# Peptides against a protein of PDB entry 6JX3: the designs that were tried, part 5

Target 1, 85 residues: chain A of PDB entry 6JX3
Amino acid sequence: AEFRLRPEISVAQTDYGMVLLDGRSGEYWQLNDTAALIVQRLLDGHSPADVAQFLTSEYEVERTDAERDIAALVTSLKENGMALP

## One batch from the design tools (peptide; made by RFdiffusion4, then SolubleMPNN)

Design b2_p15_7_s2
Fold by OpenDDE base, seed 2:
Structure b2_p15_7_s2 (fold): chain B 85 residues (1-85), chain A 15 residues (1-15)
Amino acid sequence: as target 1 above (85 residues)
Amino acid sequence: KRPYVRPRITRLGVL
């Protein structure tokens, strides 16, 4: 299904990178450049497979590693209350 | 191709 942030989550671009802020709890998380890129593409409607293909085309990463890293990031975002289940 | 850095999220705190 589609990747979506929880409605209480806001995205901020800072000098330190992308930050996700929970408007209810006040908790905020920084994403490194790779995580931000993945999230941006997922939010734009690309599938994890699309993102993996993009990563392997642009970066020195194997497909299996890209797929694992995307899946782990998505899981983390869900578990930490940033993304919808 | 560019060097790859694994995605990371870091909890910064609470406002």
Scores: peptide ipSAE 0.785, ipTM 0.948, DockQ to the pose 0.968
Fold by OpenDDE base, seed 1:
Structure b2_p15_7_s2 (fold): chain B 85 residues (1-85), chain A 15 residues (1-15)
Amino acid sequence: as target 1 above (85 residues)
Amino acid sequence: KRPYVRPRITRLGVL
């Protein structure tokens, strides 16, 4: 399914890097560069498999590890109220 | 290829 942020979430670029802000609660989360890259590609319509392929092509990471890390990030974003289920 | 850093999200707080 399509990866989407919840409508109340705003993306900001700060001196902490990419930050996701909940406009209702005021909660905000910093994404490191890898997380930001993954989120950006997912929001652009790439599948987790596409992103894993991208990561293994650009970075010193095995496919299995990339897939696991992407899945864990997506789960965290959903569970922390940033991404839609 | 570039060094890989695992993705992380960090709760910064509430504005």
Scores: peptide ipSAE 0.786, ipTM 0.948, DockQ to the pose 0.957
Fold by OpenDDE base, seed 5:
Structure b2_p15_7_s2 (fold): chain B 85 residues (1-85), chain A 15 residues (1-15)
Amino acid sequence: as target 1 above (85 residues)
Amino acid sequence: KRPYVRPRITRLGVL
């Protein structure tokens, strides 16, 4: 299924990087550069497999590690109320 | 290829 943010989540670009803000609770989360890159590509319609391929082509990371990290990030975003299930 | 840093999210607080 398509990766999507919950409708109450806003994306902000700050001096500290990408921030996701919950407009209902006021809770906000910072993403490091890698997390922001992954989220941006997923939101642009790339699959997790596409993102893993991108990471392995651009960074010193093995495919298995990239896949694990993408999956863990997506899970965290869902569990913390930022992404739709 | 660039050095890889694992993705991380950090809860900053509540507005």
Scores: peptide ipSAE 0.785, ipTM 0.948, DockQ to the pose 0.965
Fold by OpenDDE base, seed 4:
Structure b2_p15_7_s2 (fold): chain B 85 residues (1-85), chain A 15 residues (1-15)
Amino acid sequence: as target 1 above (85 residues)
Amino acid sequence: KRPYVRPRITRLGVL
């Protein structure tokens, strides 16, 4: 399924990295570089499998670890109200 | 390949 942010979520680029702002609750979240990269690629339409392949090609990470980290991030984004279920 | 850092999200607060 397509990865999408909830409509109330705005993205800001800061000197400290990507920030997601919930325009309704006012909550805002900082993403580290890896999380931001994953989110950007998912929003661009890449599958989690595509992102895992990208990570393993560019970074010192095993495929299994990349897949687990992507899945955990997606779950966190959904559970914290940033991404649509 | 570059060093890998696990993805992290951090709740900063409420505006």
Scores: peptide ipSAE 0.785, ipTM 0.948, DockQ to the pose 0.974

Design b2_p15_8_s2
Fold by OpenDDE base, seed 2:
Structure b2_p15_8_s2 (fold): chain B 85 residues (1-85), chain A 15 residues (1-15)
Amino acid sequence: as target 1 above (85 residues)
Amino acid sequence: KKPYVRPRITRLGTL
């Protein structure tokens, strides 16, 4: 399934990293560099498997750990109202 | 390869 942000979510690039703002509630969240990278690639149409492969090629991380971290991030983004189910 | 930092989201607040 395609990863998409909810329509009310805006993305801002700040000196603190990527920030996601909910235009309805006003709630905003900061993503660290890894989270931002994952989100950017997912939004660009890469699958979680693609992202995992990218992470293992660029970073000192095992495939299983990358897959777990991607899945957990996606779940968090959905549960916190930033990404569509 | 670069050191890996786990992805993190942090709630900053509400405008």
Scores: peptide ipSAE 0.786, ipTM 0.949, DockQ to the pose 0.965
Fold by OpenDDE base, seed 5:
Structure b2_p15_8_s2 (fold): chain B 85 residues (1-85), chain A 15 residues (1-15)
Amino acid sequence: as target 1 above (85 residues)
Amino acid sequence: KKPYVRPRITRLGTL
């Protein structure tokens, strides 16, 4: 249930936002501000439900939309080899 | 509340 990055993934903070770098393949991905915020909170130990509550409190987004977007992001991070299954 | 922008990841390439 815990969200974790794969051990080969490095996090870089750049002028263009958060970047995740795969140290084995060399592939790297940029996260926009919302994606970076979600990832940071998940890595800090917050649950997806915690993150959804945070988003609805801070942003003009409905709970259902926040939950959908968090789930889709987590799926993408797993499918693209950045997060552990 | 702040405007909401959906989360996005973008593949930049391979080093």
Scores: peptide ipSAE 0.786, ipTM 0.949, DockQ to the pose 0.964
Fold by OpenDDE base, seed 4:
Structure b2_p15_8_s2 (fold): chain B 85 residues (1-85), chain A 15 residues (1-15)
Amino acid sequence: as target 1 above (85 residues)
Amino acid sequence: KKPYVRPRITRLGTL
């Protein structure tokens, strides 16, 4: 399914990385470089499988680990109210 | 290939 941020979530780029801000609650989160990269690619329309392929091609990570990490990140983003279910 | 760092999100607080 399409990965989308909740409408109240804004994205900011900082010297410390990507920050997501909830415009309703005021909560904000920092993403490390890998998380930001994954989110950016998902938002661009790449599937988790596409992102996993990208990660394994660019980084020292196995496909299974990449897929697990992507799935865990997506789950976290949904559970923490950043991404639509 | 580059070293891999697992994805991480950190709740910073509330504005």
Scores: peptide ipSAE 0.786, ipTM 0.949, DockQ to the pose 0.957
Fold by OpenDDE base, seed 1:
Structure b2_p15_8_s2 (fold): chain B 85 residues (1-85), chain A 15 residues (1-15)
Amino acid sequence: as target 1 above (85 residues)
Amino acid sequence: KKPYVRPRITRLGTL
């Protein structure tokens, strides 16, 4: 299914990198470069499999590790109220 | 290929 941020979430670029802000609660999270890249590609409509392929082509990471890391990130974003289930 | 850093999210706080 399509990866989407919750409507109350805003994306900002800060001195600390990509930040996701919950406009209702005020909670905000920093994403490191890899997390930001993954989120950006997912928001652009790429599947987790597409993103894994991209990561293995650009970075020193094995496919299984990329897939696991993407899945874990997506889960965290959903559980922390940033992404829609 | 570039060095890989695992994705991380860090709660910064509440505004």
Scores: peptide ipSAE 0.786, ipTM 0.949, DockQ to the pose 0.948

## One batch from the design tools (peptide; made by RFdiffusion4, then SolubleMPNN)

Design b2_p16_2_s1
Fold by OpenDDE base, seed 2:
Structure b2_p16_2_s1 (fold): chain B 85 residues (1-85), chain A 16 residues (1-16)
Amino acid sequence: as target 1 above (85 residues)
Amino acid sequence: SVRFAGSLSAPALRRR
């Protein structure tokens, strides 16, 4: 299924990197560079498999590790109320 | 007001 943020969540860029902001609660989460890269590509319409292929091509990471990292991040985004299930 | 809730991270990567 397509990765989508919940409607109340917005993306912002700060001097310390990408953040996700909940417009209702005012809470925000700080993403590190790798997490931001993954989220950006997912929001652009790439599947987790597409993102894994991108990461293994551009960076020194194994496919299995890339897949696990992406899955873990997506799970966190859903569980913390940022992404739609 | 705006408040920090936490960090979301993935392992740092080195470019090929």
Scores: peptide ipSAE 0.728, ipTM 0.936, DockQ to the pose 0.916
Fold by OpenDDE base, seed 4:
Structure b2_p16_2_s1 (fold): chain B 85 residues (1-85), chain A 16 residues (1-16)
Amino acid sequence: as target 1 above (85 residues)
Amino acid sequence: SVRFAGSLSAPALRRR
């Protein structure tokens, strides 16, 4: 159940935000600040529920919206080959 | 070579 990137994926910090790079294909994805924050927390070992609580405590977002944002992002990361199932 | 594949985003948030 732990969120984990695929082994070929690396994380880079750029002047324009977080980037995920596939070392095999050479493709990279640019994350906006909210997505980067969620990914960072998940990679640090926080559960989606932990992240949702964090978001609602620090930002003006409802719990249900935070949960949807996290779930949608995780799905995208898996579907685009960046995160393990 | 390195290629841009796209953007991944979540809705922007405003701090409390």
Scores: peptide ipSAE 0.730, ipTM 0.935, DockQ to the pose 0.948
Fold by OpenDDE base, seed 3:
Structure b2_p16_2_s1 (fold): chain B 85 residues (1-85), chain A 16 residues (1-16)
Amino acid sequence: as target 1 above (85 residues)
Amino acid sequence: SVRFAGSLSAPALRRR
């Protein structure tokens, strides 16, 4: 299914990178560059498989590692209440 | 008010 943020979560671009803001709690999370890149691609409608292909093409990362990194990040986003299950 | 909750990271990547 499509990757989606929870309705209370918004994306903000800052001078320090992408942040995800919970409009209800007021908490925000800072993403590093790799995490931001993955989230941006997912929100743009690319599948995890698409993102893995993109990463291996553009960066020095093996397919297996890219897939693991994407899956781990998606899991974290869901577990921390930022992404819908 | 807003509060910093933490960071979400994925391993750093080196461009080809």
Scores: peptide ipSAE 0.728, ipTM 0.936, DockQ to the pose 0.935
Fold by OpenDDE base, seed 1:
Structure b2_p16_2_s1 (fold): chain B 85 residues (1-85), chain A 16 residues (1-16)
Amino acid sequence: as target 1 above (85 residues)
Amino acid sequence: SVRFAGSLSAPALRRR
């Protein structure tokens, strides 16, 4: 249940915002601000439910939308080989 | 500059 990046994936804060680097392929992936916020909180040990509560508290977003946003991003991270399944 | 293979995004949010 714990969200984790794959071992070959590194996180960097850049002038372009949060970036994930695949150390094996050399490819960079950019995260927009919302995605970065979600990933940062997940990596800090917060559950998706924790993150959803955080988003609804701090931002003008409904719980169901926050949950969908988080789930979609996590799915993308896993499917694109950045997060462990 | 950095060349990105792609991007990962979530919908932009407005602070309360």
Scores: peptide ipSAE 0.726, ipTM 0.925, DockQ to the pose 0.658

Design b2_p16_2_s2
Fold by OpenDDE base, seed 5:
Order: C-alpha cells, then structure tokens, then sequence
Structure b2_p16_2_s2 (fold): chain B 85 residues (1-85), chain A 16 residues (1-16)
C-alpha cells in the first residue's frame, strides 16, 4: 500500500528541521535529516524499494541497512499515529 | 526550546 500520513498530520519546515504536527492533539514530532529525506521521498510516491535504491546510490550505506532504516521509520510513524496503516 | 512528543532520528548518512 502507498505510504500516507494521517489526515490530521501536517508537515512543516522549521528552525528545528522537519516537523510533523498532529492537528488534533497539538503534538509535534521532530525528524532529523535522514528521517526527513525518507519521509519526503515516500510522500512523493516512491516505494520503500525506490528509497532504498536512492539511499545506497547517494550515501555510504548498504542495501540491507537502508531497508532496515526505512522499515523502522515507517513502523515508528504508524505506531506513533502519524502514518496510516 | 520547543516541546516535541518525540524525535525520529535515523542514522546519519555520509554522501558518496
């Protein structure tokens, strides 16, 4: 299934980096550069496999590690109520 | 400082 944020989640660029805002709870989540990069590409419609390919081509990271990073982030986003199941 | 519910901090990557 396509990666999507929950309807109540908004994305903002701030002095603290990329932030996700839950419009219902008012809670903010901060993303570091790597997390933001992955989220941006997923939101742009790239599959996790596409993102892994991108990471391994542009950065010094092995495919397995890239895949784990992406999977971990997606899981975190879903579990913390930011992304749809 | 800003209060965050959490932080998603993935490993830093170095460009090739």
Amino acid sequence: as target 1 above (85 residues)
Amino acid sequence: SVRFAGTLSMPRLRRR
Scores: peptide ipSAE 0.573, ipTM 0.897, DockQ to the pose 0.604
Fold by OpenDDE base, seed 4:
Structure b2_p16_2_s2 (fold): chain B 85 residues (1-85), chain A 16 residues (1-16)
Amino acid sequence: as target 1 above (85 residues)
Amino acid sequence: SVRFAGTLSMPRLRRR
């Protein structure tokens, strides 16, 4: 299924880095550089498999580790109410 | 100042 943020979630580029804002609660979430990179690629329409291939090509990371990182991030985004199921 | 509910941190990656 396509990765999508919930409609109340906004993305902002700030002095703190990439930030997600929940427009209903007013809560902010900060993303580190790796998380931001993954989210940006997913939002641009790349599949998790595409993102894993990208990460292993550009960075010193093994495929299995990249896949786990992506899966963990997606899970966190869903659990924290930022991404749609 | 901005206050965050949390931080999403994935392992920092080194470029090839």
Scores: peptide ipSAE 0.562, ipTM 0.894, DockQ to the pose 0.671
Fold by OpenDDE base, seed 2:
Structure b2_p16_2_s2 (fold): chain B 85 residues (1-85), chain A 16 residues (1-16)
Amino acid sequence: as target 1 above (85 residues)
Amino acid sequence: SVRFAGTLSMPRLRRR
């Protein structure tokens, strides 16, 4: 299934990195650079496999670790009400 | 002022 944010969640680029905003609750979530990279690519329509390939090609990370990072982030986003299940 | 409810901090990566 395609990765998507919940309708009430918006993305803001700040001087301190990517921020997710909940338009209903007013809550804000900060993403570090790695998280932002993954989210950006997923939102651009890249599959988790695409993102894993990107990470391993551009950064010093093994495929298995990249896959775990992506899965962990997606899980966190879903569990914290930012991404659609 | 704005405060964050949380932070998503994935492992920092080094470029090849």
Scores: peptide ipSAE 0.554, ipTM 0.891, DockQ to the pose 0.704
Fold by OpenDDE base, seed 3:
Structure b2_p16_2_s2 (fold): chain B 85 residues (1-85), chain A 16 residues (1-16)
Amino acid sequence: as target 1 above (85 residues)
Amino acid sequence: SVRFAGTLSMPRLRRR
């Protein structure tokens, strides 16, 4: 299934970096560089496998670690009400 | 200034 944000969540590029805004609650979430990179690729339509391949190609990270990073982030986004289940 | 509810911090990566 495709990765998708909840309808009330918007993405902003700010002086603080990539930010997710919940338009209903008014809450902001900041993403560090790695998190932002993964989210951006997923939102662009890349699969988790595509993103893992990208990370291992561009950065000093092993495939297994990249897969865990992606899975952990997706889980966090869903649990915190930012991404659709 | 902006007040954040939280931060998503994944492990920092070094470029090849």
Scores: peptide ipSAE 0.568, ipTM 0.897, DockQ to the pose 0.638

Design b2_p16_2_s4
Fold by OpenDDE base, seed 3:
Structure b2_p16_2_s4 (fold): chain B 85 residues (1-85), chain A 16 residues (1-16)
Amino acid sequence: as target 1 above (85 residues)
Amino acid sequence: SVRFAGSLSVPRLRRR
């Protein structure tokens, strides 16, 4: 299914990296560079499979590890109320 | 106001 943020969540680019901000609660989360890269690609409409292929082509990572990293991040984003289920 | 809730980290990757 399409990866989407919840309506109250916005993306901000800061000097310290990508942050996800909840416009209702005022809470924000800081993403490291790899997490930000994955989120950016997903929001651009790439599938998790597309993102895994991108990671393995550009970085020193095995396909299985890339898939696991993506899945873990997506799960975290959904469970923490940032992404729609 | 805004509050820092935490960080989301994926293992850092090295470019080929």
Scores: peptide ipSAE 0.702, ipTM 0.930, DockQ to the pose 0.909
Fold by OpenDDE base, seed 2:
Structure b2_p16_2_s4 (fold): chain B 85 residues (1-85), chain A 16 residues (1-16)
Amino acid sequence: as target 1 above (85 residues)
Amino acid sequence: SVRFAGSLSVPRLRRR
């Protein structure tokens, strides 16, 4: 299924990296650069498999570790109310 | 008001 943010969540770029802002609660989450890269690619329509392939090709990371990192991030985004289930 | 809720981090990767 397609990765999507909840309607109330906005993406913002700051001097210190990507943030996800909840327009209803006023809460925001700060992403590090690697997390931001994954989110950007998912939002652009790349599948988790696409992202894993991208990471292993561009960075020194094994496929299994890339897949785990992506899955963990997606889980966190869903559990913290930023991404749709 | 706007408030910091937390950080989401993935282990930093080295470029090939």
Scores: peptide ipSAE 0.701, ipTM 0.929, DockQ to the pose 0.923
Fold by OpenDDE base, seed 4:
Structure b2_p16_2_s4 (fold): chain B 85 residues (1-85), chain A 16 residues (1-16)
Amino acid sequence: as target 1 above (85 residues)
Amino acid sequence: SVRFAGSLSVPRLRRR
């Protein structure tokens, strides 16, 4: 399934990194650089498997760890009302 | 009003 943000969520780039803003509630979340990279690639249409392969190729991380990190982030985004189920 | 809700982080990775 395609990763998508909820319609009310906006992406903003700040001097401190990527921010996701809920235009309805006014709440925002700050992402660290690795989380932002994952979100960007998912939004560009890459699958979690694609992203895991990318991470293992560019960074010193094991495939299993990359997969867990991606899954955990996606879960958090859904649970916090930022990503569609 | 805009309000900080929290941080979303993935463990920092070292570039190859």
Scores: peptide ipSAE 0.701, ipTM 0.929, DockQ to the pose 0.936
Fold by OpenDDE base, seed 5:
Structure b2_p16_2_s4 (fold): chain B 85 residues (1-85), chain A 16 residues (1-16)
Amino acid sequence: as target 1 above (85 residues)
Amino acid sequence: SVRFAGSLSVPRLRRR
């Protein structure tokens, strides 16, 4: 299924990196660069498998670790109300 | 008001 943010979530680029803001609650989350890269690619329509392949090709990371990182991030985004289930 | 809810971090990777 397509990765999508909830409609109330906005993406902002700040001096401190990518931020996701909930326009209803006023809560925001700061992403580090690697997390931001994953989110950007997912939002661009790449599957988690595509992102894992990208990470392993560009960075010194094993496929399994990349997959775990992506899955953990997606889970967090959903659980924190940023991404649609 | 805006409130910091948390930081979402993935382990930093080294480029090949």
Scores: peptide ipSAE 0.703, ipTM 0.929, DockQ to the pose 0.913

Design b2_p16_6_s2
Fold by OpenDDE base, seed 2:
Structure b2_p16_6_s2 (fold): chain B 85 residues (1-85), chain A 16 residues (1-16)
Amino acid sequence: as target 1 above (85 residues)
Amino acid sequence: SRKPYVRPRITRLGTL
């Protein structure tokens, strides 16, 4: 399914990295560079498989590890109310 | 040349 942020979530780019703010609860989260990169690509319509391929081509990471990390991030974003299920 | 990999991380900063 398509990866989407919840409508109440705002994205801010800061000197410290990408920040996601929940406009209703006020909770905000920082993404490190890798997480931000993954989220940006997913929001642009790339599949997790596309993102995994991107990561393995650019970074010293194995495909299986990339896939695991992407899946875990997506799960975290959904569970913490940032991404739609 | 591929770059060092850092696992993705989200960190809860707080509540405004």
Scores: peptide ipSAE 0.776, ipTM 0.945, DockQ to the pose 0.973
Fold by OpenDDE base, seed 5:
Structure b2_p16_6_s2 (fold): chain B 85 residues (1-85), chain A 16 residues (1-16)
Amino acid sequence: as target 1 above (85 residues)
Amino acid sequence: SRKPYVRPRITRLGTL
């Protein structure tokens, strides 16, 4: 399944990192560097498996932990109204 | 050499 942001969500780059802004509610969320990296790659069309492989190759993380963290992030983005289900 | 890993985090900053 393709990862996509909801149409009302805008992406902004700030001094504090990537920010997602809901143009309807006005709520905005900051992503740390790892979260931003994951989101950027997913939006570019990489699968969660692709992203997990990327993380394990670039960072000191095990595959299982990378997969868990990606899944948890995606779930959070959906539950908080930023990503399409 | 691989970099230190930090778990992904999202933080609600507020409402405009």
Scores: peptide ipSAE 0.777, ipTM 0.945, DockQ to the pose 0.969
Fold by OpenDDE base, seed 4:
Structure b2_p16_6_s2 (fold): chain B 85 residues (1-85), chain A 16 residues (1-16)
Amino acid sequence: as target 1 above (85 residues)
Amino acid sequence: SRKPYVRPRITRLGTL
């Protein structure tokens, strides 16, 4: 399934990284660089498997750990109302 | 040469 942000979520780029703002509730969240990178690639249409391959090629992380971290991030984004289920 | 890895993190900053 395609990864998508909820329609009420806006993305802002700051000096401190990506910020997501809920235009309805006013809640906002900061993503660290890794989280922002993952989200950006998913939004660009890359699969979690694509992102895991990218992470393992660029960073000192094992494939299994990358996959786990991507899945956990996606779950968090959905559970916190930022991404569509 | 691969870069150091930092696990992804989201942080709720508050409400505007």
Scores: peptide ipSAE 0.777, ipTM 0.944, DockQ to the pose 0.958
Fold by OpenDDE base, seed 1:
Structure b2_p16_6_s2 (fold): chain B 85 residues (1-85), chain A 16 residues (1-16)
Amino acid sequence: as target 1 above (85 residues)
Amino acid sequence: SRKPYVRPRITRLGTL
């Protein structure tokens, strides 16, 4: 259940935040600060549960909402071809 | 104190 980006995806840090670039299609996506934080922690090996705990500790969000938002983001990243299934 | 929470968002910027 390790979260991983697809091999063709590159990560760039820009003035506008984290950007994910598909080196094959050329499509690129911007992540807001929260999304970037979640992705960074997942790539570092933290579980969604770990990330939810982190979010509730640092931000004014309830655990259930954090878990939902993390799950939705992960699903979106997979569906848009950025993360491996 | 905890920071204001902003839901995670991804935005398609385009195709190079």
Scores: peptide ipSAE 0.777, ipTM 0.945, DockQ to the pose 0.971

Design b2_p16_6_s3
Fold by OpenDDE base, seed 4:
Structure b2_p16_6_s3 (fold): chain B 85 residues (1-85), chain A 16 residues (1-16)
Amino acid sequence: as target 1 above (85 residues)
Amino acid sequence: SKKPYVRPSITRLGVL
């Protein structure tokens, strides 16, 4: 399924990294570099499997760990109202 | 050569 941000979510790039702003509630969230990278690739249409492959190719991480971390991030983004279910 | 891996994280900063 396609990964999408909720329509009320805006993305800002700051000196401290990616920030997501909920235009309705006013809540804003900071993503660390890895989270931002994952979100960017998912938004570009890459699957979680694609992203896991990318991470294992570029970073010192095992495939299973990358997959778990991606899944956990996606879940967090959905549960915290940033990504569509 | 691969880069050090940092697990992804999100942090709620506040409300505007």
Scores: peptide ipSAE 0.774, ipTM 0.944, DockQ to the pose 0.971
Fold by OpenDDE base, seed 1:
Structure b2_p16_6_s3 (fold): chain B 85 residues (1-85), chain A 16 residues (1-16)
Amino acid sequence: as target 1 above (85 residues)
Amino acid sequence: SKKPYVRPSITRLGVL
């Protein structure tokens, strides 16, 4: 399924990198560079598999680890109210 | 060469 942020979530680039802000609750989350890169690619329409391939080509990470990390991030974003289920 | 890998992370900063 398509990865999408919830409608109330806005993306900001700050001194602390990519930040996701919930416009209703005011809650906001900082993403590290890897998380930001993953989110950006998913929002651009790349699949988790596409992102894993990208990570293994650019970074010192094994495919299995990349896939697990992407899945965990997506789960966290959904559970913390940033991404649609 | 490939770059060092840092696992993705999110950090709750608070409420505005």
Scores: peptide ipSAE 0.774, ipTM 0.944, DockQ to the pose 0.961
Fold by OpenDDE base, seed 2:
Structure b2_p16_6_s3 (fold): chain B 85 residues (1-85), chain A 16 residues (1-16)
Amino acid sequence: as target 1 above (85 residues)
Amino acid sequence: SKKPYVRPSITRLGVL
């Protein structure tokens, strides 16, 4: 399924990294570099599997760990109201 | 050469 942010979510790039702002609640979240990279690739249409392959090719991470971390991030973004289910 | 890996994280900053 396609990864999408909720329509009320805005993305801002800051010196501290990617920030997601909920225009309805006013809640805002900071993503670290890895999370931002994952989100950017997912928004660009890459699958979680694509992202995992990318991470393992560029970073010192095992495939299973990359897959777990991507899944956990996606779940967190959905549960915290940033991404569509 | 592969880069050091940092697990993804999100941090709630507050409410505007």
Scores: peptide ipSAE 0.774, ipTM 0.944, DockQ to the pose 0.973
Fold by OpenDDE base, seed 5:
Structure b2_p16_6_s3 (fold): chain B 85 residues (1-85), chain A 16 residues (1-16)
Amino acid sequence: as target 1 above (85 residues)
Amino acid sequence: SKKPYVRPSITRLGVL
């Protein structure tokens, strides 16, 4: 399924990195650089497999580790109310 | 050359 943010979530670029803001609750979360990169590519329409390939091409990470980290991030974003299920 | 990898993380900053 397509990765999408919940409609109440806004993306802000700050001096401290990407921040996701919940316009209803006011809760906000900071993403580190890797998380921001993953989210940006997913929002651009790349699949998790595409993102894993990108990470292994650009960074010193094994495919299985990249896949695990992408899946864990997506799960966290869904569980914390930022991404649609 | 490939760059060092840092695992993705999210941090709850608070409530506005």
Scores: peptide ipSAE 0.775, ipTM 0.944, DockQ to the pose 0.966

